Peptides against a protein of PDB entry 4U39. Designs and how they scored, part 42

Target 1, 302 residues: chain A of PDB entry 4U39
Amino acid sequence: SIKVIGVGGGGNNAVNRMIENEVQGVEYIAVNTDAQALNLSKAEVKMQIGAKLTRGLGAGANPEVGKKAAEESKEQIEEALKGADMVFVTAGMGGGTGTGAAPVIAQIAKDLGALTVGVVTRPFTFEGRKRQLQAAGGISAMKEAVDTLIVIPNDRILEIVDKNTPMLEAFREADNVLRQGVQGISDLIATPGLINLDFADVKTIMSNKGSALMGIGIATGENRAAEAAKKAISSPLLEAAIDGAQGVLMNITGGTNLSLYEVQEAADIVASASDQDVNMIFGSVINENLKDEIVVTVIATG

## One batch from the design tools (peptide; aimed at target 1 Q264 G283)

Design b2_p20_4_s4 (made by RFdiffusion4, then SolubleMPNN; from b2_p20_4, 7 letters changed)
Fold by OpenDDE base, seed 4:
Structure b2_p20_4_s4 (fold): chain B 302 residues (1-302), chain A 20 residues (1-20)
Amino acid sequence: as target 1 above (302 residues)
Amino acid sequence: AEVFIPNATAQELLAKLRSL
């Protein structure tokens, strides 16, 4: 089974966005130290961590409280993650619960033998230096606890949205990018497409790879596959070129009109931008909601 | 169709897809 665990406010918002977008074939778990915030989750499984430590009042933006809360609730986390083949741990880094608890939860998933993928955000620069420093510590701890860590730099989201975008919409876009990171992988395994990957293939690319970068491209029209692929490899979310990556995971998602030629064209563009010795895998997913859109997601590992 | 070819070129993947 595939489980997605949202940790703290940002992780729970991302999980809600995944549920709202009908991401299929995954079980959702919401984890928080704030009981009131947790009640707003759409996840089937809701877990309050650190009930003794926090009394449900949250972590007070302190990562050490988030860490201790997850440690207090270790047995409950183990039970909720038991039998998962793959676990996505999603969180907004820089806060208390997400930053502190996500590495602990990831380690629990890994110790259970699940392929453990972190999908996390760095805070926006406007959230202040304290959040950036806390996020850096959380990201470092996540790297040790996961097989692959996808880090989304929120400041790069500001390059893909209008300058007049309200702060609330910038956070919603961060939730969408977290969704795309999880869905871009989970759909390759759980959603029937033109080209399905097995779990063993994904495990080969993602197991013990450390940091990963994600690029996303969306396009419509006659050259939509090529345009989406070009946008993905040139995505502002890629802090570096995909050149030099040891592994590339590509998802090509389209509507019912997605052709094999479009899949090929997109794959060739990504391959041409990657090293010759790269271990590239790609899948194709059909999503009826995309109609005429193609979405290319590229995850570069190593 | 499940098409996995480790380290396959796009051409090898296409060749396999055409064989299905």
Scores: peptide ipSAE 0.008, ipTM 0.428, DockQ to the pose 0.307
OpenDDE base, seeds 1, 2, 3, 5: peptide ipSAE 0.007, 0.007, 0.007, 0.000; ipTM 0.431, 0.420, 0.397, 0.271; seed 5 fails the geometry check

Design b2_p20_5 (made by RFdiffusion4)
Pose (drawn by RFdiffusion4):
Structure b2_p20_5 (pose): chain A 294 residues (1-190, 197-206, 209-302), chain P 20 residues (1-20)
Amino acid sequence: SIKVIGVGGGGNNAVNRMIENEVQGVEYIAVNTDAQALNLSKAEVKMQIGAKLTRGLGAGANPEVGKKAAEESKEQIEEALKGADMVFVTAGMGGGTGTGAAPVIAQIAKDLGALTVGVVTRPFTFEGRKRQLQAAGGISAMKEAVDTLIVIPNDRILEIVDKNTPMLEAFREADNVLRQGVQGISDLIALDFADVKTIMKGSALMGIGIATGENRAAEAAKKAISSPLLEAAIDGAQGVLMNITGGTNLSLYEVQEAADIVASASDQDVNMIFGSVINENLKDEIVVTVIATG
Amino acid sequence: SVQVFLFGTASEVLDKLSAL
């Protein structure tokens, strides 16, 4: 019983993307103050929060509103979250709802005893000061409210995509990366949560590599461990979760080769949750998701 | 579908993979 909660617009898209990618084994909850944007969620459960406060008009990039909105819907949320063994709280930070409500929601999930993993994006630098400041204040609050907070620096999306990809695609990739963050774990729980719990505090950074071809598992792993999303050296990690995903042509040669690359770059006595998952919708593509905690 | 899932130290994970 793992629940992925998209909070605000940032999470709304990530949840959509996850659903679009047919990520299995999770119950999705899209939570928004913005009734219009929420009705775009592909989530079976659409929770409008702050209905009394925002009247479906959203939080206006005011985290305080997203917070008060979440506090207003404190009871509705717990109801939706009860029974969750694990709650992914996925949101865009810098907003109102994502920045404000996610900590409220993730904290509720944490109090409910669920393994609360918040997976959020820090706004692109270009989103400006307000977005940066609010997320910082928000990411700070997400840390206090989750067991593990995987923070995806959107600015690093721009290093990854072609220098000329339009902004719309840059935001879109941030959504995918958020999805890639949650799927990177949720695919490994579809298992004693104390395992993953022992891997889940402090902040967490993740990396992704995607590759195709003859030497792809290594290419993917190398790209994953060196990825711009992954801002710090992995040898600094106390715990590392590794997810290898490929087509039905995923060989153990490829799997271990990538594991060897991720392992050698990690500390030797590191705790590790490693999985490889077959995605039939993949052909020659292989995706390594690496999440380091410490 | 999960092909391999492992938990442990890096060395234990690599030993388990080499044993496959």

Design b2_p20_5_s1 (made by RFdiffusion4, then SolubleMPNN; from b2_p20_5, 10 letters changed)
Fold by OpenDDE base, seed 4:
Structure b2_p20_5_s1 (fold): chain B 302 residues (1-302), chain A 20 residues (1-20)
Amino acid sequence: as target 1 above (302 residues)
Amino acid sequence: MILVYLVGTAQEVLEALRSL
C-alpha cells in the first residue's frame, strides 16, 4: 500500500489539497501536535502525537518539541505505517511539528522497510531567518531518514505566480506544489493502467538517492504537450538542470483528449534534456479533471 | 488511468515510445 503522511500544519494542508483533488490509490494520515488543527484535517486517519508533552496545544514553533512528540508516539506511528510499501512524508519545514516530527516519522517508515519519500517545502524568505534555520536543520535530518527527499523552495513559487498574489494564495500554491510532487509519483504506482508499474523499478530509481529536484509545467492549446514539457525542464523549482541526474521520473497527465503524439512529444523533450544513460521512469496518466490542460512533472534524483 | 508506462534509459524509453 501507499501511505501519505501530512506532518504539522503545512503537511496537513497539503494532504487536504490531495484529498480535494481526488489523488487516488493512497491512504492519508494527518499527524499534528495541535489537536484543534488536526480536527480540520480531511484525512481518514488523524493522529495526535505528543499528547503528554504538548497536551494538544502544538509544538510552539519548536522543532525539538515536534521531535519529542513523534518519539513519544512512536508505537502509534509504527502501527499506522505497518504494511506500507511506500510512504510519502509531507511537511512544511521551519515550523515546530513538521520540522521536528517529519524526520522521526520518515525514519520509522524506513525502519519498517517502506520506500520512504519526503516531499517538503522550505519556508519563504519573508517568514524570517529563524524559520529558514529551523528548516535547514529539519531538511538535514530528513535526508538521513528518507530514500528520496524532494525539497520545494517556496521562494521559487513566487517566480511562477503573479507579483500581486496575496500571501494566502502563495501558501495555497505551496500546498498545490506539494500535492503535485506526491501525485506525480503516486499516480504512476497507484493508478490502474494498461501497463502497471513494477514497484521494483520505483525502488531502483528512488532508493537511497538522497535529494531530488522537481519541475512542473502546465499548458493548454495546440502545442500544450511541448510547452508543458519545456516549462517542466526549465521550471524555477529546479535548482539545477536535469542533466546529470542519475534517475528521472516523468509524469505526463492530461484529460481524455491526451494523444499518443502529445505524450511522445513531451517525452522527447524531457529525455533530450536528460543524460542519455539516465534511468528513466515514464508514465502517462488520464485525469478527466484537467480537461484541456497537460501537466508535466519531472523528478530528478541523484 | 495510466495510458503508457515505460522504464529504461532515456534512449530506450524514446525508442519504445516511437514504436507505439
Scores: peptide ipSAE 0.285, ipTM 0.859, DockQ to the pose 0.880
OpenDDE base, seeds 1, 2, 3, 5: peptide ipSAE 0.281, 0.258, 0.290, 0.254; ipTM 0.857, 0.834, 0.860, 0.833; seeds 3, 5 fail the geometry check

Design b2_p20_5_s3 (made by RFdiffusion4, then SolubleMPNN; from b2_p20_5, 10 letters changed)
Fold by OpenDDE base, seed 2:
Structure b2_p20_5_s3 (fold): chain B 302 residues (1-302), chain A 20 residues (1-20)
Amino acid sequence: as target 1 above (302 residues)
Amino acid sequence: MIKVLLTGTKEEVLAKLRSL
């Protein structure tokens, strides 16, 4: 089974966005120290952590409180994650609960033998230096606790969106990028393919890989597949080029008019930009809501 | 839905892609 655990406010907003977009084949778990915020989760499983420590009042933007809250609730987290083959841990780093609890939850998932993938955001620079420093500590702890860590630099989202984009929309886009990172991988496992991808193949590409890069490209028109793939491999979300990536997960999502030729063209561009020896898994997904759009998600490991 | 695992050299991966 695949479980997605949203940790703290940012992680739970991302989980809500995943549920709203009907991401299939995953179980959703919401974790928070704030009981009021947790009640707003759309997840089937809602878990309050650190009830004794925090009394449901949240972590006060202190990562040490978030850490201790997850440690207090360790047995409950273990039971909620038990039997998962794969666990996605999603969080907004820089906050108290997400920054402190996400590494603890990730370690619990890894110790249970699940393929553990972190999908986290760095705070925007406008959230202040304190949040950036807290996020750096949490990201460092996540790297040790996961098999693969995708870090989304929120400031790079501001390069993709209009300069006049309201702050609230920038946060919604961060939640959407978190969704795309989880869905891009989960669709490769949970949706039926023409070729049965063994979960072992995904595990080979993602197990003990450390940091991964994620790129997203969206395009329309006659060259939409090539354009979307080129945008994905040159995405501002990529902190580096994918030319050294030995492992690639690629999701190509389009409408009902998505052709095999478009899938091949997009995959050729991504493979051509990857390492000389590449292990690439690609999947194509039909989403009737995309009409004429193609969305390419690339996750590069190694 | 198409799912494919492509492994090998870049040239082998590209050749496999072009044969789909």
Scores: peptide ipSAE 0.215, ipTM 0.795, DockQ to the pose 0.506
OpenDDE base, seeds 1, 3, 4, 5: peptide ipSAE 0.071, 0.033, 0.031, 0.048; ipTM 0.731, 0.665, 0.657, 0.703

Design b2_p20_6 (made by RFdiffusion4)
Pose (drawn by RFdiffusion4):
Structure b2_p20_6 (pose): chain A 294 residues (1-190, 197-206, 209-302), chain P 20 residues (1-20)
Amino acid sequence: SIKVIGVGGGGNNAVNRMIENEVQGVEYIAVNTDAQALNLSKAEVKMQIGAKLTRGLGAGANPEVGKKAAEESKEQIEEALKGADMVFVTAGMGGGTGTGAAPVIAQIAKDLGALTVGVVTRPFTFEGRKRQLQAAGGISAMKEAVDTLIVIPNDRILEIVDKNTPMLEAFREADNVLRQGVQGISDLIALDFADVKTIMKGSALMGIGIATGENRAAEAAKKAISSPLLEAAIDGAQGVLMNITGGTNLSLYEVQEAADIVASASDQDVNMIFGSVINENLKDEIVVTVIATG
Amino acid sequence: TLTFDKTYTGDNATVGVKYS
C-alpha cells in the first residue's frame, strides 16, 4: 500500500507522468489548491485542498497559502493517506501548494507511520528569486517532514537536455525526472520496508542515465552515477538505492555490469537496495536510477 | 561482482538488499 501524492502543480504533472508511464503498484493522489489545474490530474483521487481558503483558485505561489490550505484539509488528507505503508510526496518546490502543502501532507503521512519519501524539484534558477527562495524555505520544511527527501535540482535538467530545448520541454523534463525519481523506487516495491526504511535520513540526491546500444548498461550506469541531477559524489553516500530498468533483453551481464559501476563508485560497506526491473515497453533503452542518501 | 544479503524475486523484477 504505497501512495504517490502529487502536491500542487509540480506533483500534479509528475503524478500525471507516472500514470502516463503506467507506473504500477501505487495509489495516486493529486492534491491541489487549484481546482482547474487539479482537474487535469490523471489521478483517480483528486483532492482539492484549501477549498475554503482558495476557492479552487490555488495558492498563488504563496507557500503560506498552500500550507494553510493543507492544514485546512488536514482531516481530508489523513483519511486519504490512512493505510499507506509508504507515501511518496511529490511536488514542485517554489510554488505555493507544492512548497506549502507538501510538508503538511508529508508530515501527516509520516505521523501516520508511512515511510514518507518526498520527491521534489527545486525550481530552475530562471524561475527567479521568489521561486528559489520559497523552495529553499520549502525544501527546508520538506526535510523536517519526510523520512527521505529526494531533491531534484531542475537547474541540472538544463545540463542534461540539449542547450536549445525550449523552456516548455525543460519543465516537462523536470516532471519526468520527478516521475523518474518516484518510479525509481516504487518499481522496487510492486520486501521489508525496514530495509528501504533503513535507507530512508538527511537529504537525498538522485541520478539517472539512459542509454541504448551494445555497451548500454555501463553507458547508462556511468551516465547515472555522473548525472547532473546527482550533484555530489556517491562515495559520500551512506545508503544507495539502485534501479536498473530495461527491455526483456535485460541481461544479468548488463545488470551487474551497471551494478559494478554504481558499486565501485559507492563506499564498499555501503547499504544498498538494488533492483532491476523489466519494462516491456523498452526496447534497447536502459535506465539506471541511482538514489544516494548521505 | 556485487552480492546481496537478501534477494527478492518478482515477476519482472529482482531486488537485492546489501548490508554493511

Design b2_p20_6_s2 (made by RFdiffusion4, then SolubleMPNN; from b2_p20_6, 8 letters changed)
Fold by OpenDDE base, seed 2:
Structure b2_p20_6_s2 (fold): chain B 302 residues (1-302), chain A 20 residues (1-20)
Amino acid sequence: as target 1 above (302 residues)
Amino acid sequence: MVTFDKVYEYENRTVGVKYP
């Protein structure tokens, strides 16, 4: 089974966004220290952690409280993750619960033998220096606890949205990018209720790879596949170029008119931008809600 | 053009793998 765990407010918002977008083939778990916030989750499984420590009042933006809350609830987390083949741990770094609990949850998943992928955000600079420093500590702890860690630099989202985008919409876009990171991988391996035989190849690319880069490209029109692929490999979300990447996961999503040629063209562009001996997995997905749009998600490891 | 060593076809999805 594939499990997606949203940890804290940002992680749970991302999980809600995944559920709203009908990301298939995954089980959703919402984890929080705040019982009221947890009640707003759309996830089937809702887990309050640190009930004794926090009394359901949240972590007070303290990562140490988030960590201790996950440690208190270790057995419950283990039971919820048991039998997972893959675990996505998603969180907004810089807060209390997400920053502190996500590394603990990730380590539990890894210790259970699941392929453990972190998909986390760095806070926006406008959220303040304290959040940035807390996020740095959480990201460092996540790197040790996961097989692959995708870090989304929220400030780079401001480069892909309109300059007049309200702050709340920037956070929604961060939730959407978290969704795209999870879905970009899950679509490669997940069918409704089944894991594909190609999961072994995903494990090879993602196991013990450390930090990964994620790029997203969207395009329309006659050259939409090539344009989307080019945008993905040059995405502002990439903290570095994917040149020299030894592993690549590419998802291409299009409408019912997505052609094999478009998939191959996009894959060729992405492969050509990576190491010559790249281990690459691509997946093409049909989404009937996409009219003329193609979305390319690239995750580069190694 | 990139050559894929494995191709998996599913309903509404295709997955391809290139090995080093």
Scores: peptide ipSAE 0.474, ipTM 0.936, DockQ to the pose 0.830
OpenDDE base, seeds 1, 3, 4, 5: peptide ipSAE 0.451, 0.445, 0.458, 0.471; ipTM 0.932, 0.929, 0.933, 0.937

Design b2_p20_6_s3 (made by RFdiffusion4, then SolubleMPNN; from b2_p20_6, 11 letters changed)
Fold by OpenDDE base, seed 1:
Structure b2_p20_6_s3 (fold): chain B 302 residues (1-302), chain A 20 residues (1-20)
Amino acid sequence: as target 1 above (302 residues)
Amino acid sequence: MVTFDKVYVGEKSTIGIRYP
């Protein structure tokens, strides 16, 4: 089974976005220290952590409170994650609950023997130095607690959105990128396509890899596969080129008109941009909602 | 429909073709 656990406000917003976009084949768990915020979750499983510590009032933007809250609720987290083959831990780093609790939850998942993947955001620079420093600490702790950590640099979202994009929409885009990171991997396992992968293939690429980068490309039209692949490998979300990555996981998602030729074309472009000795695995997914769009997601590990 | 399974690119490149 695949479980997605959203931790704190940002993680729960991402989980809500995943549910709204009908990401299939996963169980959703919402975790928060704030009971009021938790009530707004669309997840089937909702868990308040640190009820004694916080009294449901949240972590006060303090990662140490988030950490202690997860430690207080360890047994409940263990029970919720038990039997998972794969666990996605998603959070917005820089806050109290997400930053502090996500590493604890990730470690619990890893200790249970799940392939544990972190998908987290680094805060925007405008959120201030305190959030950046807290995020750095949380990211460091996540790296030790996960098999693979996908870090989304929110500042790079500003390079892909219009300059006039309202701040609220920039946060929504961060939630969407978190969704894309989870879905780009989970769909390869849970959703049959033209090219299918098993969990063992994904596990081989993602186990004990540490930090990962994600690129996303979307295109339409006659050359949509090639364009989407080129956009993915040149994505602003890639803080480094995919050249030098030890592993690449690629998802080619299209509508019902997605062809094997388009999948191959996209895969060849990503392979050509990667090292010759890279372990590249790619899968295809059919999503009827994309119509004429192709979405290429690239996860570079190592 | 022809499907490809366990497609790897690189030094360990393999392509598995499955038929329905």
Scores: peptide ipSAE 0.011, ipTM 0.505, DockQ to the pose 0.076
OpenDDE base, seeds 2, 3, 4, 5: peptide ipSAE 0.006, 0.000, 0.008, 0.008; ipTM 0.415, 0.303, 0.481, 0.486; seed 5 fails the geometry check

Design b2_p20_6_s4 (made by RFdiffusion4, then SolubleMPNN; from b2_p20_6, 9 letters changed)
Fold by OpenDDE base, seed 2:
Structure b2_p20_6_s4 (fold): chain B 302 residues (1-302), chain A 20 residues (1-20)
Amino acid sequence: as target 1 above (302 residues)
Amino acid sequence: MVTFDKTYVYENKTVGIRYP
């Protein structure tokens, strides 16, 4: 099974966004220290952590409280993750629960033998220096606890949205980018209720790879495949070029009119931006909700 | 043009893998 765990407020917002977008083939778990916030989760499984420590009042933006809350609830987390082949741990770094608990949850998943992928955000600069410093500590802890860590720099989202985008919309876009990171991988290996035979190959690319880079490109029109691929490999979300990556995961999602030629063209662009010796997995996915849009997600590992 | 060593075909998706 594939499990997606949203940890804290940002992680649970991302999970809600995944559920709303009907990301298939995954089980959703919402984890929080705040019982009221947890009640707003759309996830089937809701887990309050650190009930004794926090009394359901949240972590007070303290990562150490988030960490201790996950440690308190270790057995419950283990039970919820047991039998997972893959675990996505998603969180907004810089807060209390997400920053502190996500590394603990990730380590639990890894210790259970699941392919453990972190998909996390760095806070926006406007959220303040304290959040940025807390996020850095959480990201460092995540690197040690996961097989692959995708870090989304929220400030780079501001480069892909309109400059007049309201703050709340920028956070929604961060949730959407988290969704795309999870879905971009899960679509490669998941069918409704089943893990694909290609999971072993995905595991080879993602196991013990450390930090990964993610790029996203969206385009419409006649050259949409090429444009989306070019946007993905040059995405502001990429903190570096994908050249020299040992592995590349590429997802191409389009409507019912997605052609084999478009898939091939996009894959060729991404492969050409990589090395000849790159281990590349691509997936083409049909989403009927995409009319004329193509979405390309590229994840570079190693 | 990129070539893939393995291809998996599903109802609504295709997955391809290129090895080094």
Scores: peptide ipSAE 0.457, ipTM 0.928, DockQ to the pose 0.884
OpenDDE base, seeds 1, 3, 4, 5: peptide ipSAE 0.445, 0.394, 0.416, 0.424; ipTM 0.926, 0.913, 0.921, 0.922; seed 4 fails the geometry check

Design b2_p20_7 (made by RFdiffusion4)
Pose (drawn by RFdiffusion4):
Structure b2_p20_7 (pose): chain A 294 residues (1-190, 197-206, 209-302), chain P 20 residues (1-20)
Amino acid sequence: SIKVIGVGGGGNNAVNRMIENEVQGVEYIAVNTDAQALNLSKAEVKMQIGAKLTRGLGAGANPEVGKKAAEESKEQIEEALKGADMVFVTAGMGGGTGTGAAPVIAQIAKDLGALTVGVVTRPFTFEGRKRQLQAAGGISAMKEAVDTLIVIPNDRILEIVDKNTPMLEAFREADNVLRQGVQGISDLIALDFADVKTIMKGSALMGIGIATGENRAAEAAKKAISSPLLEAAIDGAQGVLMNITGGTNLSLYEVQEAADIVASASDQDVNMIFGSVINENLKDEIVVTVIATG
Amino acid sequence: STQVFLVGTADEVLDKLDAL
């Protein structure tokens, strides 16, 4: 019983993308103060929060509103979250609802005893000072409210995509990366949570590599461990979760080769949760998701 | 579908992968 909660617009898209990618084994909850944007969620559960406060008009990039909105819906949320063994709280930080509400929601989930993993994006630098400041204040709050907070620096999306990809696609990739963050774990729980719990505090950074071809598992792993999303050296990690995903042509040769690359770059006595998952919708593509904690 | 899933230290994970 793992629940992925998209909070605000940032999470709304990630949840959509997860659903779009048919990520299995999770119950999705899209939570928004913005009734219009929420009605775009492909989530079966659409929770409008702050209905009294925001009247479906959203938080206006005011985290305080997203928070008061979440606090207002404190009871509605617990109801939705009860029974969750694990709650992914996925949101965009810098907003109102995502920045405000996610800590409230993730804290509720944490109090509910669920393994609360918050997976959020820090706003692109270009989103400006307000976005940066609010997320920083927000990411700070997400840390206090989750067991593990995987923070995806959107600015690093721009190093990854072609220098000329339009902004719309840059935001879109941030959504996918958020999805890639949650799927990277949720695919490994579809298992004693104390395992993953022991891997889940402090902040967490993740990396992703995608490759195709003859030498792809290594190409993917190398790209994953060196990825711009992954800002710090993995040898600094106390725990590392590794997810390898490929087509039905995923060989153990490829799997271990990528595991060897991720492993050698991690500390020797590192705790590790490693999985490889077959995605029939993949052909020659392989995706390594690496999440380091410490 | 999960092909391989391992929990342990890096050495334990690699040993289990070698065993496979």

Design b2_p20_7_s1 (made by RFdiffusion4, then SolubleMPNN; from b2_p20_7, 9 letters changed)
Fold by OpenDDE base, seed 5:
Structure b2_p20_7_s1 (fold): chain B 302 residues (1-302), chain A 20 residues (1-20)
Amino acid sequence: as target 1 above (302 residues)
Amino acid sequence: MIKVLLVGTKEEVLAALRAL
């Protein structure tokens, strides 16, 4: 089974966004130290951590409280993650609960033998230096606790949205990018393909790879597949080029008019931009809500 | 949904994609 665990406010917002977009084939778990915020989760499974430590009042933006809250609730987290083949841990880094608890939860998932993938955000620069420093510590701890860590630099989201985008919409776009990172991988596993991927093949590309890069491209029109692929490999979300990546996961999502030729064209562009020796998994997904749009998600590992 | 795993050199991957 695949489990998605949202940790703290940002992780729970991302999980809510995944549920609202009907991301299939995954079980959703919401984790928080704030009982009131947790009640607003759309997840089927809701877990309050650190009830003795915090009394449900949250972590006070302190990562050490988030860490201790997850440690207090270790047995409950183990029970909720039991029998998962894969665990996505999603969080907004820089806060108390997400930053402190997400690495502990990731380690619990990994110790249970699940393929553990972190999908996390760095805070915007405008959230201040304290959040950036807390996020850096949380990202370092996540890197040790996961098989693959996707880090989304929120400041790069400002390069893909309009300059007049309200702050609340920039946070919603961060939640959407977290969704795209989880969905881009989960769709490759949970949706039946023409070729059944062995879960061992996914493990080969994602196990112990450390930091991964994510690119997203969206396009419409006659050359939409090629344009979406080119935008994905040159995405502002990529902190480096994918030309050195030993592993590539690619998701091509389109409407009911997505052709095999468009899938091939997009995959050829991404493979051509990858390492000389590449392990590439690609999948195509039909989303009836996409009219003339193609969305290409690229995750580069190694 | 089409799922394909391609493992090999860039040339092998591109050749396999063109054979789809």
Scores: peptide ipSAE 0.101, ipTM 0.702, DockQ to the pose 0.502
OpenDDE base, seeds 1, 2, 3, 4: peptide ipSAE 0.024, 0.067, 0.052, 0.021; ipTM 0.625, 0.654, 0.683, 0.620

